# Ledger of designs, part 324: peptides against a protein of PDB entry 7BDX

Target 1, 212 residues: chain A of PDB entry 7BDX
Amino acid sequence: EMGAAACTLLWGVSSSEEVVKAILGGDKALKFFSITGQTMESFVKSLDGDVQELDSDESQFVFALAGIVTNVAAIACGREFLVNSSRVLLDTILQLLGDLKPGQCTKLKVLMLMSLYNVSINLKGLKYISESPGFIPLLWWLLSDPDAEVCLHVLRLVQSVVLEPEVFSKSASEFRSSLPLQRILAMSKSRNPRLQTAAQELLEDLRTLEHN

## One batch from the design tools (peptide; made by RFdiffusion4, then SolubleMPNN)

Design b2_p29_5_s2 (from b2_p29_5, 13 letters changed)
Fold by OpenDDE base, seed 4:
Structure b2_p29_5_s2 (fold): chain B 212 residues (1-212), chain C 212 residues (1-212), chain A 29 residues (1-29)
Amino acid sequence: as target 1 above (212 residues)
Amino acid sequence: as target 1 above (212 residues)
Amino acid sequence: SERRALMEKLFEETERNSERAVEEAEELR
């Protein structure tokens, strides 16, 4: 209970840029983000056995951790910190996104995808994430999720790759060969307007890349 | 480990007034401070059995909690919050200070005393603390501590009472009858310059009150 | 692209601007 409550408050205050700077300026930041990855991994591994109630202290704690990482990644110095000093955490997030089944732990997936999206704003972060082993297959795995919000954040992350020629050129062949075009087309017809828009924009971006 | 790390970061960022305002403006603040008191109480109760290593995750966690309370109490709105909405936490801190033996858990005592001192800056807080059952005996119990830093913060809290005529007048008889004058005089001769100064100032304040 | 400028901040609760972190407890004197 107390750990989740404290971490939730830390998540709330981490929405401030100055709080993020303060988190990162301390000597404990490295340890915190290292343990964060381990804690998130431990939680995801626990899901295969027990129906952990999504409202448990443990789930709330992990959601708060993922929220903190997202807020850190929202700040330029936070992105630089994560990509330089907490790569293992990014690798863990990518791995956990792969370990989770479609429809499993939707809220955590959204938070992790948001954090990766924020990291992708920095070219260095985008390069790091996109060069991760199995990144393209992971995007398509995540895009199979029944949750519209998960799919939305996947599409946004895909857009980050597509909109960066230097990154896209390296994976363009794999990307084109594995692109779940029918799935994205289905999303462009979604009743969820945010998902619909994201899918339409991505399809337009992809068409532009084929003509150039 | 993770709970202590998260709480330590929250402690760090809580030194900002804006962070304190952010902690208090959430709907989770009440729950957080309620659980804080319970967690601190549970920790202190655990000390009578096992030599909990002061560097344990649990002790670090509780130190961070006490630090957060101190930082909240350092802000005007935080003091008002504690005195209006988290009185049980203040009562718990007072009780825990009584339950701890001289020389036991010095760092926690210091943090708790600092939080009470900050609460005492507000007249409403000072009234609340000073009207707590056994408050005067508690001050003298704490002043028996072999640790100079504990004694320093006790003397400062005693000064807060002595410097407020409206509060002091209510307890003046008990205060005068139980005053460990020899102990305070011994502290005025301390090699610790901060303790020495605080004891000297308190003795001067007490002399001024006898002449009026 | 303009889309990359949309940083996602996650708030568990309502958007609060928070500013500073210090690891040490501050005592107001």
Scores: peptide ipSAE 0.019, ipTM 0.764, DockQ to the pose 0.096; fails the geometry check
Fold by OpenDDE base, seed 5:
Formats: sequence, C-alpha cells, structure tokens
Structure b2_p29_5_s2 (fold): chain B 212 residues (1-212), chain C 212 residues (1-212), chain A 29 residues (1-29)
Amino acid sequence: as target 1 above (212 residues)
Amino acid sequence: as target 1 above (212 residues)
Amino acid sequence: SERRALMEKLFEETERNSERAVEEAEELR
C-alpha cells in the first residue's frame, strides 16, 4: 500500500521537467531505475499464474513505475540518462513487451510503448531500440494485439523508425519482408480515429520510401 | 526495496516547493499521508522486538516518509494541509515521539521533530501541537535524550512555543512547574555549538518572560 | 520572529543541467 501511494505521487510529480531533473540529479537514480526493471519483470512473471487484479496495489505500483519511465523519457536529459545509464531497463521493457500475450496487461503495454516512443525521439535512443535483437518481430507481435490503443502506440513507434533514414536503412530488408501490410491496411479503416490516422500516415510514409 | 527507492526519490524532490504543491494538488495526498502515519506507527511498534538494522529498507522507507512530511511542512500550503487535513498524522508523530525511548531511533526522532518545528511556524500549527494532550511532558521526555541533535530540535520546538505569547500563556503554569532548568543549563555548556546556542537563547527568552 | 521564519528542508537533490528541446514527447499525469 504505502509503496504504491509513494510511487503514484512520484509518477504524478514526474510530469514536471524540473522533477525529472531532480530525480536524475541525485545519486539514487541509477539504483531506482535498476530496481524498476526488476520490479516490472517480477510483476510480468507473476501473471502466468494468479489473475492479478488490475486494481491491486502491485498493479498500481508497476503502472506508476512505467509512468515515471515515460515522463523521464519525455525530457531530453531523461532520454540521455535512459540510453546512457539505464539500457538494462530499456532491454527489460522490450523483453516484457515480448513476454506479454496479445490482450494481456494492456495498460502496462501502453505505458511501456509510450516510454519507448519518447526514447525514440532522440536518434541515439531510436538507434538503440531499433538495433535490439528481435525488435522488428516484436513490433509485429505487438501489432497483433486486439487493443486499439496498443496498436496505436506500436504504429507511432514504427513511424518513428520509418521517418529516420539512417535507422530504417539498416533494417529495411527485414522490415519489408515481414511487414504485416494487411493488418496496417485494416487499421487504416479502424473506427478509432487516432488509430486510423496513424495507420494512414504510416502507409503514406511507406509508399514514399518505396519510390525513393 | 522498490518502495524505499521510490519514497527516497520522492523525499529528494519534495525539497522543491513546486513539488510539494504538486503532491498536495493531487487527489491522492490525503491517502498518502494517512498511510504514512500508519506505516511510521507500524515501524515504531516493530522496534520492541527485533533489532531493526538502521540500514534496512524499512528504516530507509520510514526515514524518507518523515523527510517528506518535513519538506511538506516547510511550505506554507503544506503546513495548512497538515493542520487542516492530516491532523491524525501530527497526532501520530507526537505519539511516536513519546513511544520511543531515549537514544532509540535518533534519526527518526530528528526528522519528526523537524516536521513539528516546521508546522510550528504557523500559529495555527503551533496551537494545534501545543494543545495536544501531554505535549509539555513529551518535550521533557524528549529532552532527556542523550543525543545532542534530538535535544537541539526539542529546544528549537520549545523556543517556538515560548516566543508566541498567545500559546505560551495557555501552558505557562505547567511549563514553569515542570521546566527541566538544570538540564537546559547543562546544554548551554555543551561542546556542540548549535546545542549550546539554542540552550542559551532559550534561557534568555525564559528570563525575558519572567520579568514581564 | 526571525527564528520562526527559518524553515527546515531535508535531502536537497542537485538538479542535473539539461538542454531543453522542443519535443513531441508524451507526458502522463
């Protein structure tokens, strides 16, 4: 209970850039983000057995942790910190996204995807994520999710890759060979306007890249 | 572990006034401070048996909680919040200070005393604390502590009472009848310059009040 | 009194110097 309350408050205040700077300026940031990854991993590993209630203190705690990572990644110094000093956390997030089944832990998936999107704003972050083993298969695994919000954030992350020629060129062959085009086309017809737009924009970006 | 890390970060960032405002502006502040009191109480109750290692995650967690309360009380809106909405927490801190033996949990005592001192900056806070049952006996109980830093913060809190005529007048009879004058005089000869100064200043303030 | 004006703050963390950029980052509250 107390841990979840404290972490939730920390999440709320982490929306401030100055708070992110304060978090990262302390000598405890490294330890915090190291333990964050371990805690998130332990939570995901626990899901195979007991139906964890979404409203459990443990769930709220892990959501707050993922929210903090997202808000840290929303700041330039936070992205730098994550990519330079917390790569293990990024690797953990990527792994957990792969370990979760379609429709499983949707809220956590969204938060983790948002954090990865924020990291992808920096070329260094985008390079790190996109060069991770199994990254492209992971994108398609996540795009198989029935949840529109998960799919939206996957498409945004895919778009972040496609828009960077230096990054896309390294993976272009694998990307083209495995692209779930029919799935993306189906999303471009979604009743969710955000998902529809994201899918349409990505299809336009992909068409532009085929002609170049 | 993770709870202690999160709470420690929250403590660090709570040194900012804007962070305190953000903590208090959320709908979760009441719950957080309610659980804080319960957590601190549970910790103190656990001390009667097992030698809790000072460096335990539990100890660090409770220290961070007490630190957060201190930093909240350092801000005007934080004092208002504590006195208006978290009186149970203030009552808990007063109780825990009474439950702890001389020399027991010194670091926690210092943090709790600092929080009470900060609350005492406001007349409303000072009134609330000083009108608490057993407040004057509690001050003398705490002043029996062998730790100079505990005694320093007790003397500062006593001084905060003495400097407010409206507050001091209500307790003046009990205060004068129970004053450990010899103990304060001994502290005025302390090798700790901060303790020496605080004791000397309090003795001067008391002399001034005897002549008026 | 001047004495009552002294507020105690604990555990001040140093802010990390960072450059601010215009970002399309997602923030959660």
Scores: peptide ipSAE 0.029, ipTM 0.765, DockQ to the pose 0.080; fails the geometry check
Fold by OpenDDE base, seed 2:
Structure b2_p29_5_s2 (fold): chain B 212 residues (1-212), chain C 212 residues (1-212), chain A 29 residues (1-29)
Amino acid sequence: as target 1 above (212 residues)
Amino acid sequence: as target 1 above (212 residues)
Amino acid sequence: SERRALMEKLFEETERNSERAVEEAEELR
């Protein structure tokens, strides 16, 4: 309970750029983000056996951690910090997104994907994420999620790659062959307007890049 | 480990007035400070049997909690919040200061005393603390601590009472009869310059109030 | 009213300048 409460407050105040700078300006940031990755990993590993109630203190704690990572990644210095000094955390997030089953820990997936999207705004972050081993298979796996919000944030991450010619050109053949284009097309017909729009825009961007 | 790391970061960023305002502006503050008091109390109750290594994650966690309370109390709105909405936490801090043996958990005592001192800057806080049952016996107990830093912060708290005529006039007879004046006089001869000065100033203030 | 006393603050942090926030994590209500 107390850990979750403290971490939740830290998550809330981390919405401020000044607080993110304060977190990163201290000598404790490296240790914190190292333990964050380990804690998130331990939590996900515990799920294979126990129905951890999504409303448990442990779940709330891990959500707050993922939220903090997202808010840190929302700031330029935070992106630079994560890409330069906490790559293991990014690797952990990518791994956990692969380890979580479709429909499992949806809220955590959303927060982790939001963090990766924020990191992808930095070209170094985008390169690091997109060049991660198994990234395209991971996108396929995540786009198989039944949750519209998970799929939305995956589409946004894919769009982030597609909109960067330097990154997309390296993987364009693999993206075309390995992306579930039929599933993205199905999402472009979603009743969820955000998911529909994101899928339509991505399909348009992909078509534009086929003709160039 | 993770709880202690998160709480320690929250402690660090709580040095900012804007962060304190953000903590208090949220709907989570009341719950957080309620659990804080309970966590600190549980920690102190656990000490009667186990030599909790002062460097344990649990100790660091409780230090961070006490630090957060101190930083909240360092801000006007934080003092008002504690005095109006979290009196149970103040009662808990007073109780824990009484339950801890001389020389036991010195760092925690210092942080708790710093929080009470900050609260005492507000006249409402000073009245609340000084009118707490057993406050003067508690001062006697705490001034028996062998640690100079504990004694220093007790002297500062006593000075806070003495410098407020509205508060001191109500208890002046009990203060004169129940304060360990000989111990304060011994502290005025301390080799610790901060303790020496604080004891001298308090003795001067007490003498001035005897002549008025 | 508040008295003029030295308030105790623990841990001071310094502000830095950085790029735009894109997505903030919403508090899970």
Scores: peptide ipSAE 0.031, ipTM 0.773, DockQ to the pose 0.060; fails the geometry check
Fold by OpenDDE base, seed 3:
Structure b2_p29_5_s2 (fold): chain B 212 residues (1-212), chain C 212 residues (1-212), chain A 29 residues (1-29)
Amino acid sequence: as target 1 above (212 residues)
Amino acid sequence: as target 1 above (212 residues)
Amino acid sequence: SERRALMEKLFEETERNSERAVEEAEELR
């Protein structure tokens, strides 16, 4: 309980850029983010047995951790820190997104995808995550999720890859050969306006790349 | 481990006034400070058995909690919050300071005394803590501590009471009858310059009150 | 009185950088 409360408050204040800077300027940041990855991994591994209630202290604690990572990644110094000093955490997030089944831990998936999206704003971050083994299959695995928010954040991350020629050129063959076009087309007809727009924009970006 | 890391970061950023305002402006503040008191109490009660290493994750967690309370009390809105909405936490801090033996949990005592001192800057806070049952005996119990930092912060808190006529007048009889004058005189000769100064100033303040 | 309390703040350090579209995790709080 107390850990979840402390983490929740830290999450809330981490939306401030100055707070993110304060977190990262301290000598405790490396240890914090090292343990964060381990804690998130331990939580996800524990889910294969008991249906943990979404409202459990453990779930709230892990949500707050993922939220803190997202808010850190929202800031340029935070992205630089994650890409330079916390690559293991990024690897863990990618792993956990692959280990979770469709519809499982939707909130955590969204937060992890938000963090990866924020990291993808940095070209160095985008290169790092896109060069991760199984990254493209992971994106398509995540697009099989029934949750519209999960799919939305996957589409945004896919768009970040597609819009960066230096990254897309390296993966273009695999990307084109494995693209779940029918799934993206179905999302472009979604009743969720955010999902619909993201799918439409991505389809336009992909069409532009086929004509070049 | 992760709880201690999260709390330590929250403690670090809570030295910012804007972060304290963000903590208190959220709907999670009441719950956080409610659990904080319980967690601190549980920790102190657990000490009567096992010599917990000062560097344990549990100790660091509780130190961070006490540090957060201190930093909140350092801000005017934080003092107002504690005195209006977290009185149980103040009562808990007073209780824990009484339950701890001389030389026991020195770091935690210092942090708790710092928090009470910060609360005492507010006249409403000073009234609240000074009207607590056993407050004066508690001050003298704490002045029996062999630690110079504990004694320093006790003397500062005593000075806050003495310098406030509206508070001192209510306790003046008990204060004068129970004052450990020889102990304070011994502290005025301390090799610790901060302790020496605090004891000298308090003795001057007390002399001024005897002549009025 | 306030001047004595302001001296008892305990821990802070800070660093900065910035790029693309920011998403805050507070949407799922």
Scores: peptide ipSAE 0.024, ipTM 0.762, DockQ to the pose 0.082; fails the geometry check

Design b2_p29_5_s3 (from b2_p29_5, 14 letters changed)
Fold by OpenDDE base, seed 4:
Structure b2_p29_5_s3 (fold): chain B 212 residues (1-212), chain C 212 residues (1-212), chain A 29 residues (1-29)
Amino acid sequence: as target 1 above (212 residues)
Amino acid sequence: as target 1 above (212 residues)
Amino acid sequence: SERQKKMEELFKKTEENAERAAEEARELR
């Protein structure tokens, strides 16, 4: 109980840029983010057996951790910290997104995807994430999720790759060969307006890349 | 591990007034401080059996909790919050200070005493703490501690009572009858200059009160 | 649950922060 409460408070206050700077300015930040990855991994591994109630202290704790990481990634110095000093955490998030089944831990996936998207705002972060082994297959795995918010954040992350020629050129062949075009086209017809727009924009960006 | 790490980070950032305001502005603050008291109590109760290594995750966690409370109490709105909305936590801290033996959990005692001292800066807080059952005996119990820092913070808390006529007048008879004058005189001769000064100042304040 | 509501409020704030960062990044492009 107390750990989840403390972590949830830390998540709440980490919405402030000054708090993120204070977190990162401390000598404990590295250890915290290292243990964060391990804790999130342990939680995701525990899901294969027992239906842990999503309202459990453990689920709340991990949700708060993912929220903290996302809030850190929302700040320029936080993105730089994650990409320079907490790459293992980014690798863990990518792994966990792969380990989670479609429809599993939707909100956690959304937070993890938001964190990765924010990291992708930094070109160094985008390069790091996109060069991760299995990144392209992971995007398509995640795009199979029945949840519209998960799919939305995946499409945004895909768009970040597509909009960066230096990154896209390295994976363009794999990207084109594995692109779930029918799935993206289906999303462009979604009743969810945010998902619809994101899918339409991505399809336009992809068409622009084919003509050049 | 992770709970202690998160709580330690929260402690570090709670040194900022803006972070304290953010903690208190949330609807989770009440729950957090309620669980804080319970967690600290559970820890202190666990000490009667096993020599919990002071470097354990649990001890670090409780230490961080006490640090957060101290940092909250350092801010005016934080003191007001504790005195108005978290009185049970103050009662718990007073109880735990009584339950701990001399020389036990010195650093935790110091943080708890610092939090009470910070609360005592607010007249409403000072009134509340000083009117707590067994408060005067508790001060003398704590003054028996072999640790100079514990004794220093006890003397400061005693001084806060002595310097407030409205508070001192209510307990003056009990205070005078139970005053461990020989112990305070011994502290005024301490090799610890901070303890020496605090004991000397308190003795001067007490002399001033006898002449009026 | 009240707990769930609180988590959703924090989620929304995090989403707003993430979106702000994305908007700022788009304006710089």
Scores: peptide ipSAE 0.233, ipTM 0.756, DockQ to the pose 0.214
Fold by OpenDDE base, seed 2:
Structure b2_p29_5_s3 (fold): chain B 212 residues (1-212), chain C 212 residues (1-212), chain A 29 residues (1-29)
Amino acid sequence: as target 1 above (212 residues)
Amino acid sequence: as target 1 above (212 residues)
Amino acid sequence: SERQKKMEELFKKTEENAERAAEEARELR
């Protein structure tokens, strides 16, 4: 109980840039983010067995952790910290996104995807995550999710890859051969306007790349 | 592990006034401080049985909680919040200070005493804590501690009572009849310069009150 | 539940922060 409350409070205050700087300026940041990854991993591994009540203190705790990571990634110095000093956490987030089934822990997936997207704003971060083993298959796995918000954040991450020629060129062959074009086209017709727009923009970006 | 890390991080950032305002501005503050009191109480109750390793995650967690309360009490709006909305937490801190033996959990006692002292800066807070049942006996109990820092913070709290005529007048009879004058005189000869000064100042304040 | 509502509020704030960061980063490009 108290852990979830404290972590939730930390999540709330981490919306401030000054709080993020204070978190990162302390000698405890590395340990905190290391334990964060381990805790999130332990939670996801526990889901295979027991119907964990999604409203549990443990679930709330993990959501708060993911929220903190996302808020850190929303700040330039936070992105730099994650890419330089917390790569294991990024690897963990990528792994957990692969371990979760479609429709499972939707809100957690959204937070994790938001964090990865924000990390991808930094070219070094984008390079790191896109060079991760199985990254392209993971994107397609996540794009199979029934949740529109999950799919939206996946499309945004795909767009970040596509818009960086140096990154896209390395994976272009695998990307083109495995692209779920029919799924993206279906999303461009979504009733969700955010998803529709993101899919349409990505399709336009892809067309531009084929003509060059 | 993660709970202690998160709470320790929250403790660190709560040194900022803006973070304290952010903590208090959220609808979660009341719940957080309620659970804080309960968690601290549960910890202290657990000490009667097992030799809890003072270096445990649980101990660190409780220290961080007490640190957060102290940091909140260091800010004017935080004092106002504690006195108006978290009186149960203040009652819990007073109770826990009574339940702990001399020399037991010294660092926790120091943090709790610092929080009470900071609350006592507000006249309403000073009135509230000084009107608590057994407050004067509690001060003398705490002054029997072998730790110089515990005794220092007790003397500071006693001084806050003595320097407020409206508060002191209500308890003056009990205070004078139970005053451990020999103990305070011994502290005025301490090798610890902070303790020595605090005891000397309190003795001067007491002399001034006898001449008026 | 009150817990869910509080989580949703924090989630929304986090989303807003993430979006702001993305917009600011695009304007700098």
Scores: peptide ipSAE 0.230, ipTM 0.757, DockQ to the pose 0.197
Fold by OpenDDE base, seed 5:
Structure b2_p29_5_s3 (fold): chain B 212 residues (1-212), chain C 212 residues (1-212), chain A 29 residues (1-29)
Amino acid sequence: as target 1 above (212 residues)
Amino acid sequence: as target 1 above (212 residues)
Amino acid sequence: SERQKKMEELFKKTEENAERAAEEARELR
């Protein structure tokens, strides 16, 4: 109980840039983010057995941790910290996104995807995550999710890759060969306007790249 | 582990006034401080048995909680919140200070005493804690501690009572009858300059009150 | 539940922060 309450408060206050700077300026940041990854991993591994109640203290705790990471990634110095000093956490997030089944822990997936997207604002971050083993298959795995918000954040992350020629060129062959074009086209017809727009923009970006 | 890390980060960032405002502006503050008191109480109750390693995650967690309370009490709105909305936590801190033996959990005592001292900056807070059952005996119990920092913070809290005529008048009879004058005189000869000064100032304040 | 509502409010704030960062980054490109 107390841990979940403390972590939830830390999540709430981490919406402030000054709080993120204070978190990162401390000598404890590295340890915190290391343990964060381990805790999130342990939670996801526990899901294969007992149906963890979404309303559990553990679920709240992990959700708050993912929220903190996302709020850190929303700040320039936070992105730099994650990319330079917390790569293991990024690797863990990528792994967990792969380990989760479609429709499983949807809101946690959204937070993790938001964190990765924000990390992708940094070119060094985008390079790092896009060079991760299985990154392209992971994108398509996540794009198979029935949840529109998950798919939206996947499309946004894909777009971040496509818009960076230096990054896209490294994966272009695999990307083109495995692109779930029919799925993206279906999303361009979504009733969710954000998903529709993201899919349409990505299709336009992809067409532009085929002509170049 | 993760709880201790999160709480430690929250403690670190709570040194900022803006973070304290953010903590208190949330609808979770009441619950957090309620659970804080319970957690601290559970920890102190656990000390009667196994020698809890001072270096345990639990010890660090409780230490961080006490630190957060102290940092909250350092801010005007935090003092107001504690006095108005978290009186049970103040009662718990007073109880725990009574339950701890001389020399036991010295650093925790210091944080709890610092929090009470900070609360005492608010006249309403000083009134509340000074009207607590057994408050005067508790001060003398704490003043029997062999640790100079514990004694220093006790003397400062005693001074806060003595300097407020409205508060002192309510307890003056008990205070005068139980005053460990010889102990305070011994502290005025301490090699610790802060303790020496605090004891000397309190002796001067007490002399002034005897002449009025 | 009240707990769920609180988590949703924090989620929304986190989403708003993430979107702001994304918008700021697009304006700088």
Scores: peptide ipSAE 0.229, ipTM 0.757, DockQ to the pose 0.206
Fold by OpenDDE base, seed 1:
Structure b2_p29_5_s3 (fold): chain B 212 residues (1-212), chain C 212 residues (1-212), chain A 29 residues (1-29)
Amino acid sequence: as target 1 above (212 residues)
Amino acid sequence: as target 1 above (212 residues)
Amino acid sequence: SERQKKMEELFKKTEENAERAAEEARELR
């Protein structure tokens, strides 16, 4: 209980840039983010057997950790820190997004995808994420999720790759050969306005790249 | 492990006034400080049987909690919050200081005494603490501690009472009748310069009050 | 539950912060 309360409080205050700077200015940030990855991994590994209630202290704790990472990645110095000093955490987030089944831990997936998107604002972060083994297959696995918010955040991450020529050129062949075009077209007709718009914008960006 | 890391990180950042304001501006502060008292109490109750190693994750967690309370009490709005909204936590700290034996959990005692001292900067806080049942006997119990830092922080809290006429007048009879003058005189001859100075200052303040 | 509501409020605030960061980054490009 108390661990979840402390972590939730830290999540709430990490919405401030000053608090993120205070977190990163301390000598304990490296250790905290190292253990964060391990804790998230242990939680996801525990899901295969026990229907952990989404409202458990453990679930809340992991949501708070993912929320802290997302809030840190929302700040320029936080993105720089994650890309330079916490690459193992980024690897763990990518791994966990692959290990989770469609429809499993939807809110956690959204937080993790938001953190990766924020890291992708940094060109060095985008390069690191996109050069990860199995990154393109992972995007398509995540787009198979029935949840519209998961799919929305995947489309935003795909768009970050497509809009960066230096990154897209390295993956362009694999991307074009495996693109789930029918799935993205179906999303462009979604009743969810945010998902519909994101899918339409991505389809326009992809058409622009084929004509160049 | 992760709970201790999160709590330790929150302790570190709570040294900033802006972070304290962010903690208190949230809807979770009341719950956090309520559970804090319960967690500290559970820890102290566990000490009677198991020699909990001072370096355990549980010990570090409780130290971090006490550190957060101390940092919150260092800020004007934090003192106001504790005195108005977290009186149960203050009661718990007073109780735990009484339950701990001389020489037991020295660092925790110091943090708890520092938190009470910081609360005592607010006249309403000083009134609340000093009107607690058994407060004067508790001060003398704590002054029996072999640790110089514990004794130093007790002397500072005693001085806060002595320097406030409105508070001291209510306890003056009990205070004068039970004052461990020989113990304070022994501290005024200590090899620890901080303890020596604090004991000398308190003896001067007490002499001034007897001549008035 | 009250707990779920508080988690949803924090989630929404985190989403708003992430969106702001994306907008600011687009304005700087």
Scores: peptide ipSAE 0.187, ipTM 0.747, DockQ to the pose 0.188

